# Peptides against a protein of PDB entry 3J47: the designs that were tried, part 46

Target 1, 121 residues: chain A of PDB entry 3J47
Amino acid sequence: IRLTNQLKSLKGLQSKLKDVVEYLDKVINKELPINHTILGKLQDVFNLLPNLGTPDDDEIDVENHDRINISNNLQKALTVKTNDELMVIYISNLVRSIIAFDDLIENKIQNKKIQEQRVKD
Target 2, 69 residues: chain B of PDB entry 3J47
Amino acid sequence: YEEKEESNLAATKSMVKIAEQYSKRIEEEKELTEEELKTRYVGRQDPKKHLSETADETLENNIVSVLTA

## One batch from the design tools (peptide; aimed at target 1 T82, target 2 T12)

Design b2_p27_6_s4 (made by RFdiffusion4, then SolubleMPNN; from b2_p27_6, 17 letters changed)
Fold by OpenDDE base, seed 5:
Structure b2_p27_6_s4 (fold): chain B 121 residues (1-121), chain C 69 residues (1-69), chain A 27 residues (1-27)
Amino acid sequence: as target 1 above (121 residues)
Amino acid sequence: as target 2 above (69 residues)
Amino acid sequence: SSKEEKTLKQLELEKEKLEALLEAQLA
């Protein structure tokens, strides 16, 4: 369910971005007038997003180094953070698995003791 | 789409909380192991069961965290 | 007009960013 919702959100965002690109192309081609309100909102979105095309702002990559990878250049730096998070999750899962195995072994030992007691009775 | 977006946002916030709880979960796992060890010596199955259940819950939370990440 | 040209350049830059975002989402 969560994965499906995430995919749906991503698809929705993708569709919206595509629509914006198409609109921009039409404006560039002088087929449609510039909608200043839409453009202003898009600019705001881009200002909030890391500059994908400007690798020169390495400082932004460093500040967001601890954040999850969203998109391209900043995404690459964020990918490193994501990898670290995944590693932590992996280790956590391993630890939980080990604990579960330890409990299983203990249960098996207890069962064996119970069986031995039954044989003595 | 909006519902999924809200869910993803909530999940992201939860991840921060999960990171904080991760240390606590590790400690809980250790405590369960100690209880199991004690149970082996005392012959009390109840503490061992509780430890096992806590370990399982910790594992489940990790899986949910992976799915959310 | 010069103002219109600046706006056009900004639109082109924004378009490029959007395309990059789209590609990143597809990857």
Scores: peptide ipSAE 0.438, ipTM 0.806, DockQ to the pose 0.046
OpenDDE base, seeds 1, 2, 3, 4: peptide ipSAE 0.438, 0.449, 0.432, 0.444; ipTM 0.805, 0.813, 0.800, 0.792; seeds 1, 2, 3, 4 fail the geometry check

Design b2_p27_7 (made by RFdiffusion4)
Pose (drawn by RFdiffusion4):
Structure b2_p27_7 (pose): chain A 91 residues (1-28, 36-48, 72-121), chain B 63 residues (1-40, 47-69), chain P 27 residues (1-27)
Amino acid sequence: IRLTNQLKSLKGLQSKLKDVVEYLDKVIHTILGKLQDVFNLNNLQKALTVKTNDELMVIYISNLVRSIIAFDDLIENKIQNKKIQEQRVKD
Amino acid sequence: YEEKEESNLAATKSMVKIAEQYSKRIEEEKELTEEELKTRPKKHLSETADETLENNIVSVLTA
Amino acid sequence: AEELYEKALEKAIEVREKLLEALKEAE
């Protein structure tokens, strides 16, 4: 789902660029200003990424913890299944 | 495009706030362990732990 | 660096919110 969403966003840019190129050919405004703003707003992320790396680490740790908890419950389920099997054999 | 951006935007606003959500997910995780212990309720605890893991995964995907 | 990071995110959110509002109003 997230991927489809990202593709939609990129699609708009692609189409938008094509339109802009055609527009320029024809010319040979508000949208242009808006685009410029967006441009000014990965390069910048470079410095910002430094912080993001720290935060990514924290969310990796959290994921690991969750995985451990899931394993725990999984073990209990397995034990229950074994007990059920034993009961059936007895019967 | 908009729908997709909406989903992304929510992922972003959650990333700004994740410090509090992390502490609440930490607690939730512990709760699920408690429930399991009682069972040894167990199911409820397990569900809570799964939810906490899912929230962490979603945080990572957004990042 | 942390402050620049937060500001960049807040700004990006604000601009996106305005875009969504403008699109909803246009609908």

Design b2_p27_7_s1 (made by RFdiffusion4, then SolubleMPNN; from b2_p27_7, 18 letters changed; failed a check: too like the target's own chain)
Amino acid sequence: LQQLKEEYTEKNIKKTEEELKELREKK

Design b2_p27_7_s2 (made by RFdiffusion4, then SolubleMPNN; from b2_p27_7, 19 letters changed)
Fold by OpenDDE base, seed 1:
Structure b2_p27_7_s2 (fold): chain B 121 residues (1-121), chain C 69 residues (1-69), chain A 27 residues (1-27)
Amino acid sequence: as target 1 above (121 residues)
Amino acid sequence: as target 2 above (69 residues)
Amino acid sequence: LEKLKLEYTEENIKKTEEELEELRKKK
């Protein structure tokens, strides 16, 4: 169920991303006025989507125009924030895995000591 | 789509709470690891087991957080 | 802060791997 919902969301996101790219291309070409409602909905979608982008793709070409830059800066700031949150979650999971592994090693050492005691008895 | 969006919104709100809880969990995890180190010296099996269980619970909560994220 | 967390994680992973390898050698 979760995986199927994730796949459906991913497909929906892919379709929406395609629509956004097409819309952005039309706006760049001045074929359509900037629809603030679409931008707001897009921003909401981006706020809901954990940015899967590796933090190192800094090359979001900052060159696009000032107002797009404010939306992009907010989107970039939200992306950076989401990436930071994702990294924190990843590091936490890794730390937990390490602690669980250390406990497993300790349990194994204890089991070995118990076996050695049983052999001496 | 709408139900999934609502689920994702709930998940995102949960993630913000998780970020705050995460800082607390990291500190709790450090304290537990220090107790494990101390328990390794004291030979008390019970505190070590409790620490391991708490670490596992913390791991599960992080996995659920990642899956919710 | 993230770099520090990453370094700490890498050091902990390395330590855990070394402890696991020592445990494997003792068997």
Scores: peptide ipSAE 0.410, ipTM 0.834, DockQ to the pose 0.015
OpenDDE base, seeds 2, 3, 4, 5: peptide ipSAE 0.438, 0.454, 0.410, 0.432; ipTM 0.838, 0.847, 0.840, 0.846; seeds 2, 3, 4, 5 fail the geometry check

Design b2_p27_7_s3 (made by RFdiffusion4, then SolubleMPNN; from b2_p27_7, 19 letters changed; failed a check: too like the target's own chain)
Amino acid sequence: LTDLKNKYTEENIKLTEERLKELREKK

Design b2_p27_7_s4 (made by RFdiffusion4, then SolubleMPNN; from b2_p27_7, 17 letters changed; failed a check: too like the target's own chain)
Amino acid sequence: LEKLKKEYTEKNIALTEKELEELRKKK

Design b2_p27_8_s1 (made by RFdiffusion4, then SolubleMPNN; its pose is not in this set)
Fold by OpenDDE base, seed 4:
Structure b2_p27_8_s1 (fold): chain B 121 residues (1-121), chain C 69 residues (1-69), chain A 27 residues (1-27)
Amino acid sequence: as target 1 above (121 residues)
Amino acid sequence: as target 2 above (69 residues)
Amino acid sequence: LEEQLELELKMKQAQLEYYKALEERAA
């Protein structure tokens, strides 16, 4: 039973990791909005957790690999951590995009000013 | 199973590192935005450009972090 | 879960603001 639970947890983690990688790739390619996909993956992980047959100890926090109960909890924690990381990455990308947009706006404004000056001259 | 567990642990550690990197990148992005604001007031591109570059670097780092995650 | 939701909300807001800025720039 314990070994089976560990195996299931590992499979779940592997699947989640794969999903995270796929999501990240899509984000990098600007194919998908980061936030929606991350949330979807997190939900998928949480939905898969009960199927792993792990007892209610699944809610335990951050430590992914320490022990099996800690491992389902750790996988759950890793999943949560992975989700948190994905969220952070998403937020960061959004922030960068906002900054880039701000710069673009400023450049546009400057270009307009330059054009106005050229017309005045 | 053991290999997977180890991989998960490594992934978790990587995520923590990514989170830290993300926080740093966010700060860099903020700095870039401030420089852009200053450039708007001064009417010259130099500080704004620098801020934009910093923001871009922060974005790139975030993207790399996502890819690594 | 609540924290994640809040983060997601913040991200969505940031995206929305970015899109608005983009629209303003395009205009």
Scores: peptide ipSAE 0.490, ipTM 0.848, DockQ to the pose 0.025; fails the geometry check
OpenDDE base, seeds 1, 2, 3, 5: peptide ipSAE 0.444, 0.478, 0.414, 0.460; ipTM 0.838, 0.844, 0.839, 0.839; seeds 1, 2, 3, 5 fail the geometry check

Design b2_p27_8_s2 (made by RFdiffusion4, then SolubleMPNN; its pose is not in this set)
Fold by OpenDDE base, seed 2:
Structure b2_p27_8_s2 (fold): chain B 121 residues (1-121), chain C 69 residues (1-69), chain A 27 residues (1-27)
Amino acid sequence: as target 1 above (121 residues)
Amino acid sequence: as target 2 above (69 residues)
Amino acid sequence: FERFLELELERLRALLEMYEALKKRAE
């Protein structure tokens, strides 16, 4: 069962990698822009198969020709990079949000102080 | 394959650059928060406003980065 | 209000730390 699932995952990854390669070829040929959907799918694959993010021989269909393996490794590397970038952006947005909340709190405090002063006057 | 590798390398380099920029933006956001803290103590609204504006700018930059990625 | 600000500041610090960690991973 576990091996079968692994094989299925590998096949899925292989298919996705193939799609990514095809997309990249189209991008290189200026036929299409970078397909973010493919990157998203690849990210999903990495989330399901954390080891796939590191191009190891075990993550590549060993039965595939060297060229196919190289292509898969590249796609994996790109996916990992994309994931990292997205994570950075996500964290940055969170930080900005927190800062915005801090400012909001400060504004509320100031408003409260102003109101208290008005009541005393 | 070589072309793809080159493209991946270029993409990776770009991501590193984005990460660096993000780090800088985070620092700027922190500075704004410190200004808010200072304003809180001094009772001057101007520093707080500046902090808020910087935080907003940082957020906007992150959003743009996401859209560009 | 002060407590709330403190909590938010802590969250901000945590996020910053996460960002730095991610940056290190990207390098």
Scores: peptide ipSAE 0.379, ipTM 0.844, DockQ to the pose 0.023; fails the geometry check
OpenDDE base, seeds 1, 3, 4, 5: peptide ipSAE 0.370, 0.366, 0.366, 0.359; ipTM 0.840, 0.842, 0.841, 0.829; seeds 1, 3, 4, 5 fail the geometry check

Design b2_p27_8_s3 (made by RFdiffusion4, then SolubleMPNN; its pose is not in this set)
Fold by OpenDDE base, seed 5:
Structure b2_p27_8_s3 (fold): chain B 121 residues (1-121), chain C 69 residues (1-69), chain A 27 residues (1-27)
Amino acid sequence: as target 1 above (121 residues)
Amino acid sequence: as target 2 above (69 residues)
Amino acid sequence: LEKQLELEKKRLESLLEYYKALQERAE
């Protein structure tokens, strides 16, 4: 369910981006006037989004944003943080699994003891 | 699309909360293990079961964290 | 204005590629 919702959102964003690109191409070709409102909204979106693909070396000091985003440039630094968080999650899962196994083993031992007592009675 | 966006936002908030509570979850897991040890000595199934349940809950929370990551 | 438009177009293309990659990962 969650993954499906994420996919749907991504598809919607992709469609919107495609529409914007098409609009920009038409403006460049002088086929349509520039919609300033749409352009302004797009600029706002880009200002809020981490710089995904600009090749220029502006290593924006990622010090402040502890956010786990796996995407490319700013996301590379964010990827390090993400990797650390994933590692913590992995370790936690392992610990939980070990505890669950220990409990299972103990339950099995107790069950055996109960069975042995029943056989003696 | 809007429903998915809302779900993703909720998931992100949950991740932050999980990160903050991670240390607490580790401690809770340790407490469950101690209860299991006590159950071994007393021979009472109930404390051991409780420990197992808490461990399972901790595991589930970790899975949710992975899904949110 | 034309230069800004071209820059924005490039940014949009990069965003589109990112979304495609995310979609592929989700599949």
Scores: peptide ipSAE 0.391, ipTM 0.821, DockQ to the pose 0.043
OpenDDE base, seeds 1, 2, 3, 4: peptide ipSAE 0.440, 0.440, 0.414, 0.435; ipTM 0.838, 0.836, 0.823, 0.838; seeds 1, 2, 3, 4 fail the geometry check

Design b2_p27_8_s4 (made by RFdiffusion4, then SolubleMPNN; its pose is not in this set)
Fold by OpenDDE base, seed 4:
Structure b2_p27_8_s4 (fold): chain B 121 residues (1-121), chain C 69 residues (1-69), chain A 27 residues (1-27)
Amino acid sequence: as target 1 above (121 residues)
Amino acid sequence: as target 2 above (69 residues)
Amino acid sequence: YEKFLELQKKMLEAQLEMGKALEERAK
């Protein structure tokens, strides 16, 4: 049960991270204006959700005004850092989930063996 | 701006530390899985249980780290 | 079981790579 819930949470986080990445891509592509409120919310989401996407250090075109660039760079740095941390946590949770799943399978196999032995007796 | 940069740097360092801790936990989890494999071959339930417990502990620590990050 | 082990190995490798990337970014 706990493992399943963790997996579900990880999946949910992954979906949110994807949405964030898509939003960031739209901002980078100047399809959407940089909204500070959205960026703040994204930061909150990133703080909540490990960003699994190492954004390829694609050359963020430095052309935006120095202050916006600094703020964006800081936000990017924080976002990247948060993403990396979240990614590590996510991967770790996945690994743990896999291990737990393996144990579950093994337990099931053992239980089957025990049942087979009981039938032979 | 400088204060924010310093704060970000500190945060980054903290994240690196967390990543290292996570890596260690993953390694521990891997060791547990290997023990489980060995236990499957040997038919010894106890090593498998220990591996499972260690994996669970590693997971819990990761979850706590995620929650605190 | 072998597939599971392989998956775990890949996850571990990914974590190690991520850790290295973080370290490089922190420099």
Scores: peptide ipSAE 0.385, ipTM 0.835, DockQ to the pose 0.034; fails the geometry check
OpenDDE base, seeds 1, 2, 3, 5: peptide ipSAE 0.381, 0.375, 0.367, 0.362; ipTM 0.824, 0.833, 0.829, 0.833; seeds 1, 2, 3, 5 fail the geometry check

## One batch from the design tools (peptide; aimed at target 1 L39 D44 L48)

Design b2_p28_1_s1 (made by RFdiffusion4, then SolubleMPNN; failed a check: too like the target's own chain; its pose is not in this set)
Amino acid sequence: LEELLKKIEEEVKELDELLKEFLKKLKE

Design b2_p28_1_s3 (made by RFdiffusion4, then SolubleMPNN; its pose is not in this set)
Fold by OpenDDE base, seed 2:
Structure b2_p28_1_s3 (fold): chain B 121 residues (1-121), chain C 69 residues (1-69), chain A 28 residues (1-28)
Amino acid sequence: as target 1 above (121 residues)
Amino acid sequence: as target 2 above (69 residues)
Amino acid sequence: LKELLEKNKKEVEELDKLLKKLLEELKK
């Protein structure tokens, strides 16, 4: 569900970006005036989005590596953060699994002891 | 879309909190393992079961955290 | 960041070893 919502949001953003690109192409071709409202909102989004579209600009600030994929360059840093978080979650799950297995083993041992006692009786 | 974005933002904030809680959850899991060990010595299933349950809860929380990530 | 990643990797490896041991015990 959450992943699906994220995908939907991403798809929505992608569609909107495509619409903006199409609009910009029409403006460049002098077919339509620049929709200042959409462009302004998009610019605001881009300004809030860490600078994606500028080429090989410098090292994504390592500190933002802790935040998830909104935009490509910052997305890389965010991807690293997401990866770290996923690793933590993975480790935690692994630990929980180990504990659960330990309990299962103990339960099995107890069951065996109970069976052995029943056979002796 | 907006609702999903809000959910993603909330999830991201939750992930940060989960990272902090993760260490605590790991400790809780360790405690559960210790309780299992203790229960193994005491011969009562209850402490071991409790440890197992806590470990399971910790795992579930980790899974939810991963799903939120 | 790299150090943290290595730490996590080590922890995962240790957990995997523990899981394997537990699985072996369950098979007995």
Scores: peptide ipSAE 0.439, ipTM 0.855, DockQ to the pose 0.009
OpenDDE base, seeds 1, 3, 4, 5: peptide ipSAE 0.433, 0.437, 0.426, 0.432; ipTM 0.847, 0.850, 0.836, 0.847; seeds 1, 3, 4, 5 fail the geometry check

Design b2_p28_1_s4 (made by RFdiffusion4, then SolubleMPNN; its pose is not in this set)
Fold by OpenDDE base, seed 4:
Structure b2_p28_1_s4 (fold): chain B 121 residues (1-121), chain C 69 residues (1-69), chain A 28 residues (1-28)
Amino acid sequence: as target 1 above (121 residues)
Amino acid sequence: as target 2 above (69 residues)
Amino acid sequence: LEELKKKNKKNVEELLEKLKKFLEELKK
């Protein structure tokens, strides 16, 4: 249940992000007027995204470069951090997938044993 | 700039904490897998189920951590 | 069935090994 909800939330986020990208592309192409509400929300997201702007502050500690992958400097540091977190999440998901696979194999083996026992009775 | 630095520092600390939690969860998952293997050998379904549930919980927590990050 | 069980056991062992490697990488 919780995993399903998490997957649903992730899918929802992905869909929303895709919609935002599509909207931005349409705005860039002048196909749609800038929806101020969506743009405002996007701006809020971008403002929450560490500012992509000033390439110059080389001094933003390696730690911040790790976090913000999305916003280049702080985003690069945050990107490294986000990459590390994503890596941890990926590894965790892989581990869970492996465990789930092991359980599935075990269940299949058990089901087969039960079926064989039923055929013998 | 200072506000961004502070926010980044806080986020980095949060990531370190998440990494530590992840490491702990991986260890818990390994323990569950060992129990599952033992249970498979003993033929007791209940311990295997518990291991599977714990593995699922560990994965869910990792996904939530990634989503929160 | 025994072959399937053996294969599953091998897969679990491989997965556990991968998990251990990942944990060691995270500790670096």
Scores: peptide ipSAE 0.445, ipTM 0.859, DockQ to the pose 0.009
OpenDDE base, seeds 1, 2, 3, 5: peptide ipSAE 0.427, 0.427, 0.456, 0.442; ipTM 0.848, 0.858, 0.857, 0.851; seeds 2, 3, 5 fail the geometry check

Design b2_p28_2 (made by RFdiffusion4)
Pose (drawn by RFdiffusion4):
Structure b2_p28_2 (pose): chain A 91 residues (1-28, 36-48, 72-121), chain B 63 residues (1-40, 47-69), chain P 28 residues (1-28)
Amino acid sequence: IRLTNQLKSLKGLQSKLKDVVEYLDKVIHTILGKLQDVFNLNNLQKALTVKTNDELMVIYISNLVRSIIAFDDLIENKIQNKKIQEQRVKD
Amino acid sequence: YEEKEESNLAATKSMVKIAEQYSKRIEEEKELTEEELKTRPKKHLSETADETLENNIVSVLTA
Amino acid sequence: AAKEELKAALEEAKAAFEELKAAIEELE
Protein backbone atom coordinates (compact mmCIF):
# COMPACT_ATOMS: atom_id res chain seq x y z
CA ILE A 1 0.00 0.00 0.00
CA ARG A 2 2.71 2.44 0.91
CA LEU A 3 4.56 1.63 -2.27
CA THR A 4 1.47 2.29 -4.42
CA ASN A 5 1.06 5.62 -2.69
CA GLN A 6 4.72 6.55 -3.33
CA LEU A 7 4.37 5.61 -6.98
CA LYS A 8 1.35 7.86 -7.31
CA SER A 9 3.37 10.73 -5.94
CA LEU A 10 6.25 10.14 -8.32
CA LYS A 11 3.81 9.77 -11.21
CA GLY A 12 2.54 13.24 -10.60
CA LEU A 13 6.08 14.61 -10.74
CA GLN A 14 6.87 12.75 -13.92
CA SER A 15 3.72 14.02 -15.66
CA LYS A 16 4.28 17.44 -14.21
CA LEU A 17 7.78 17.58 -15.65
CA LYS A 18 6.56 16.58 -19.07
CA ASP A 19 3.97 19.30 -18.93
CA VAL A 20 6.56 21.83 -17.87
CA VAL A 21 8.90 20.83 -20.68
CA GLU A 22 6.08 21.24 -23.20
CA TYR A 23 5.05 24.52 -21.64
CA LEU A 24 8.54 25.90 -21.97
CA ASP A 25 8.70 24.86 -25.62
CA LYS A 26 5.45 26.66 -26.26
CA VAL A 27 6.61 29.78 -24.49
CA ILE A 28 9.75 29.83 -26.61
CA HIS A 29 3.69 30.84 -13.65
CA THR A 30 2.42 30.04 -10.15
CA ILE A 31 3.27 26.40 -10.70
CA LEU A 32 6.86 27.29 -11.41
CA GLY A 33 7.16 29.20 -8.19
CA LYS A 34 5.65 26.36 -6.29
CA LEU A 35 8.08 23.93 -7.88
CA GLN A 36 10.99 26.11 -6.92
CA ASP A 37 9.83 26.12 -3.33
CA VAL A 38 9.59 22.36 -3.32
CA PHE A 39 13.10 22.14 -4.68
CA ASN A 40 14.45 24.32 -1.96
CA LEU A 41 12.59 22.32 0.65
CA ASN A 42 17.60 14.26 -0.20
CA ASN A 43 20.37 16.76 -0.18
CA LEU A 44 19.16 18.66 2.84
CA GLN A 45 18.05 15.40 4.41
CA LYS A 46 21.72 14.51 4.37
CA ALA A 47 22.46 16.54 7.46
CA LEU A 48 19.03 15.79 8.86
CA THR A 49 19.62 12.10 8.21
CA VAL A 50 22.20 12.17 10.98
CA LYS A 51 19.38 12.60 13.48
CA THR A 52 17.06 10.22 11.63
CA ASN A 53 19.74 7.55 11.97
CA ASP A 54 19.51 7.84 15.75
CA GLU A 55 15.71 7.62 15.69
CA LEU A 56 15.85 4.66 13.25
CA MET A 57 17.99 2.83 15.76
CA VAL A 58 15.39 3.37 18.50
CA ILE A 59 12.60 2.07 16.27
CA TYR A 60 14.71 -0.95 15.40
CA ILE A 61 15.15 -1.72 19.07
CA SER A 62 11.43 -1.46 19.68
CA ASN A 63 10.76 -3.85 16.87
CA LEU A 64 13.21 -6.33 18.36
CA VAL A 65 11.45 -6.17 21.66
CA ARG A 66 8.11 -6.82 20.04
CA SER A 67 9.56 -9.82 18.20
CA ILE A 68 10.71 -11.25 21.51
CA ILE A 69 7.23 -10.85 23.01
CA ALA A 70 5.72 -12.55 20.01
CA PHE A 71 8.12 -15.44 20.40
CA ASP A 72 7.10 -15.84 24.01
CA ASP A 73 3.42 -16.23 23.20
CA LEU A 74 4.38 -18.52 20.38
CA ILE A 75 6.17 -20.88 22.77
CA GLU A 76 3.11 -20.98 25.01
CA ASN A 77 0.93 -21.88 22.05
CA LYS A 78 3.28 -24.65 21.06
CA ILE A 79 3.16 -26.09 24.56
CA GLN A 80 -0.62 -26.02 24.55
CA ASN A 81 -0.67 -27.88 21.25
CA LYS A 82 1.66 -30.52 22.64
CA LYS A 83 -0.58 -30.98 25.65
CA ILE A 84 -3.60 -31.43 23.43
CA GLN A 85 -1.80 -34.03 21.39
CA GLU A 86 -0.87 -35.96 24.53
CA GLN A 87 -4.46 -35.93 25.69
CA ARG A 88 -5.62 -37.25 22.39
CA VAL A 89 -3.08 -40.08 22.53
CA LYS A 90 -4.30 -40.99 26.00
CA ASP A 91 -7.86 -41.10 24.83
CA TYR B 1 -1.90 11.06 -5.11
CA GLU B 2 -3.73 12.79 -2.30
CA GLU B 3 -4.86 9.59 -0.64
CA LYS B 4 -1.30 8.36 -0.67
CA GLU B 5 -0.01 11.63 0.70
CA GLU B 6 -2.55 11.48 3.47
CA SER B 7 -1.24 8.13 4.63
CA ASN B 8 2.29 9.40 4.45
CA LEU B 9 1.35 12.61 6.26
CA ALA B 10 -0.02 10.59 9.19
CA ALA B 11 3.17 8.56 9.25
CA THR B 12 5.21 11.80 9.49
CA LYS B 13 3.01 13.36 12.29
CA SER B 14 3.34 10.09 14.24
CA MET B 15 7.20 10.27 13.76
CA VAL B 16 7.25 13.72 15.35
CA LYS B 17 5.27 12.36 18.35
CA ILE B 18 6.76 8.82 18.72
CA ALA B 19 8.62 9.50 22.03
CA GLU B 20 5.25 9.34 23.95
CA GLN B 21 3.87 6.55 21.81
CA TYR B 22 7.10 4.60 22.49
CA SER B 23 6.58 4.86 26.29
CA LYS B 24 2.89 3.80 25.89
CA ARG B 25 3.94 0.91 23.61
CA ILE B 26 6.54 -0.08 26.21
CA GLU B 27 3.79 -0.27 28.80
CA GLU B 28 1.46 -2.13 26.52
CA GLU B 29 4.18 -4.67 25.83
CA LYS B 30 4.57 -5.25 29.52
CA GLU B 31 0.80 -5.63 29.91
CA LEU B 32 0.66 -8.41 27.36
CA THR B 33 3.42 -10.24 29.21
CA GLU B 34 1.39 -9.94 32.38
CA GLU B 35 -1.65 -11.49 30.78
CA GLU B 36 0.34 -14.43 29.46
CA LEU B 37 1.69 -14.96 32.91
CA LYS B 38 -1.80 -15.13 34.33
CA THR B 39 -2.79 -17.74 31.78
CA ARG B 40 0.27 -19.81 32.62
CA PRO B 41 -6.10 -13.30 29.76
CA LYS B 42 -3.08 -14.86 28.14
CA LYS B 43 -4.60 -14.30 24.73
CA HIS B 44 -5.37 -10.69 25.53
CA LEU B 45 -1.80 -10.07 26.63
CA SER B 46 -0.49 -11.71 23.49
CA GLU B 47 -2.71 -9.46 21.38
CA THR B 48 -1.46 -6.39 23.16
CA ALA B 49 2.18 -7.42 22.59
CA ASP B 50 1.45 -8.00 18.88
CA GLU B 51 -0.15 -4.56 18.64
CA THR B 52 2.90 -2.96 20.17
CA LEU B 53 5.19 -4.75 17.70
CA GLU B 54 2.99 -3.73 14.77
CA ASN B 55 3.17 -0.09 15.95
CA ASN B 56 6.96 -0.29 16.01
CA ILE B 57 7.04 -1.80 12.55
CA VAL B 58 4.76 0.98 11.23
CA SER B 59 7.13 3.56 12.79
CA VAL B 60 10.14 1.94 11.10
CA LEU B 61 8.35 1.83 7.70
CA THR B 62 7.61 5.52 7.97
CA ALA B 63 11.15 6.31 8.72
CA ALA P 1 21.25 27.84 10.64
CA ALA P 2 19.70 25.44 8.09
CA LYS P 3 16.36 27.26 8.46
CA GLU P 4 18.05 30.57 7.68
CA GLU P 5 19.81 29.04 4.71
CA LEU P 6 16.56 27.72 3.50
CA LYS P 7 14.81 31.07 3.85
CA ALA P 8 17.67 32.69 1.95
CA ALA P 9 17.36 30.08 -0.81
CA LEU P 10 13.64 30.74 -1.00
CA GLU P 11 14.16 34.46 -1.33
CA GLU P 12 16.74 33.88 -4.04
CA ALA P 13 14.42 31.55 -5.84
CA LYS P 14 11.61 34.17 -5.72
CA ALA P 15 13.90 36.84 -7.11
CA ALA P 16 15.00 34.51 -9.91
CA PHE P 17 11.38 33.67 -10.57
CA GLU P 18 10.40 37.37 -10.86
CA GLU P 19 13.21 37.80 -13.34
CA LEU P 20 11.96 34.82 -15.29
CA LYS P 21 8.40 36.31 -15.36
CA ALA P 22 9.79 39.59 -16.66
CA ALA P 23 11.80 37.70 -19.35
CA ILE P 24 8.67 35.80 -20.40
CA GLU P 25 6.66 39.08 -20.62
CA GLU P 26 9.34 40.61 -22.81
CA LEU P 27 9.41 37.57 -25.02
CA GLU P 28 5.52 37.65 -25.39

Design b2_p28_2_s1 (made by RFdiffusion4, then SolubleMPNN; from b2_p28_2, 21 letters changed)
Fold by OpenDDE base, seed 4:
Structure b2_p28_2_s1 (fold): chain B 121 residues (1-121), chain C 69 residues (1-69), chain A 28 residues (1-28)
Amino acid sequence: as target 1 above (121 residues)
Amino acid sequence: as target 2 above (69 residues)
Amino acid sequence: ELQALLQKRLEEARKKHQEFLDKVKKLL
């Protein structure tokens, strides 16, 4: 469910971006008047997009290292953080898998002991 | 779409919280493994079962964290 | 450097997991 919602959101964003590009192309070609409301919302989205163009290495605040994959440089720092989080999750899953396997082995040993006792009775 | 975007933003904030909880979950998993080992020696099924359940819950929470990331 | 440290930690975790699985297999 959650992954499906994220995928649907990404698809919706992609479709909206495509519609905006098509609208901007029509405005450039003077085929349609500039919709100031759509353009304002798009500008707000672009301003919320981390600046693609200035990798000033120094001002990626440690707090922004924690935020998800907004545009390439912040996205790179965020990708590093996401990779660290994914690694932690991977290690945790490995540890849980180890515990689950240990429990399965113990359950199997117990079941064998119970079966051996039943054969002796 | 908007509801999912809000859900994704909430999920991102939850991932940061999950990273903090991850260290605690690893410790809970270790405690569970120790109790399971102790239960194997003592022959008490109940502590071992509780350890297994806590490990499973810890695994599920990590999977949900990965799916949120 | 940080990515290499992360990869090293992942490999150490994988190795510990494999060692645990091998111990569990010996107990079966």
Scores: peptide ipSAE 0.466, ipTM 0.862, DockQ to the pose 0.009; fails the geometry check
OpenDDE base, seeds 1, 2, 3, 5: peptide ipSAE 0.435, 0.459, 0.452, 0.440; ipTM 0.848, 0.856, 0.851, 0.851; seeds 1, 2, 3, 5 fail the geometry check

Design b2_p28_2_s3 (made by RFdiffusion4, then SolubleMPNN; from b2_p28_2, 19 letters changed)
Fold by OpenDDE base, seed 1:
Structure b2_p28_2_s3 (fold): chain B 121 residues (1-121), chain C 69 residues (1-69), chain A 28 residues (1-28)
Amino acid sequence: as target 1 above (121 residues)
Amino acid sequence: as target 2 above (69 residues)
Amino acid sequence: DLEELLKKKLEESKKKLKEFIDKVKKLL
């Protein structure tokens, strides 16, 4: 059940990410107008989220002109939102993994205690 | 444009609500993990299992909520 | 030792998640 739900969740995320990418591609291709209100809110979110651990490596030199900066800032903000969602999912999966490991360790400790008792009998 | 703005505002509000629910579920999971720890010292197996199961369910619901957001 | 390390990582992850949620709540 758990693994199936995780796979379903991962598939759902993958589909949503695909939809986001498709939306972004449509925006880049000017097929869809940029929602300025969403963009502004996402920018505000980004500005208030100074150090989500971006791996430092993607200093894409976006020295390009103000309008491209707005689109790139939107894409960056959407990427940040997506990264935040992915991070939450990752953390949740990590937490689940840790709980599962704790249970395994406990089971192992219990099994060891049972074996030690059997050796004393 | 306005309908899209309203939809985005509604979606944003929904996301805030989901984040709040997620925060609450994380706290519930933490409480459960503490009870598991306590139960480990007391040697009572059944509370630990129930706690682990509840933590897993809480995490599952959180992931589904994040994916739905 | 390993269990304690896992618990520590869990708590660190929960803390990060809480901080993230609090940041999102501040922004929305």
Scores: peptide ipSAE 0.455, ipTM 0.827, DockQ to the pose 0.016; fails the geometry check
OpenDDE base, seeds 2, 3, 4, 5: peptide ipSAE 0.451, 0.447, 0.447, 0.447; ipTM 0.845, 0.850, 0.856, 0.838; seeds 2, 3, 4, 5 fail the geometry check

Design b2_p28_2_s4 (made by RFdiffusion4, then SolubleMPNN; from b2_p28_2, 16 letters changed)
Fold by OpenDDE base, seed 1:
Structure b2_p28_2_s4 (fold): chain B 121 residues (1-121), chain C 69 residues (1-69), chain A 28 residues (1-28)
Amino acid sequence: as target 1 above (121 residues)
Amino acid sequence: as target 2 above (69 residues)
Amino acid sequence: DLQQLLKKRLEEAKKAHDEFLKKVEELK
């Protein structure tokens, strides 16, 4: 359920971004008048998105490393952090699986010993 | 879309909490494995079963963490 | 560095899993 909702949200965002690009292309080509209301809402969205555009501002404030969702440059650093977190989760799952398997082996060994004792009795 | 976004935000907050819990769970899992090793010598089946159950719970929690990530 | 450490841990976990599977097969 949760993954499906995330995927649906991502698909919705992707569709909206595509519509925005198509709209901007039409405005650039002078095929449509600039809709100020749509542009204003887009600007608000872009202002809420961490600044994607200027490569020059070196002030990658180290503090926001924890917020996974932030835009491309900060998203790149955050993507690295998210990737590291996912790797930690993956390793943890593997460790848990190994422990569970070790317990299963031990249980099997114990069951075999119990059977051998029953055959001797 | 908004309900899903709220759900994703709640999931993300849960992931941060899970990451903190994860370190604690790894230590708990190690302690349980040591107890299993000790229990193998003592012949008490119950501690081994409890360790196995705790390892399974820890695995489930990690799977939920991955699904929330 | 961190990714390499994680990769190393993954490889160690995979080896432990493979050894475990081998032990399970020997017990069958």
Scores: peptide ipSAE 0.428, ipTM 0.846, DockQ to the pose 0.009
OpenDDE base, seeds 2, 3, 4, 5: peptide ipSAE 0.440, 0.423, 0.439, 0.425; ipTM 0.852, 0.847, 0.853, 0.846; seeds 2, 3, 4, 5 fail the geometry check

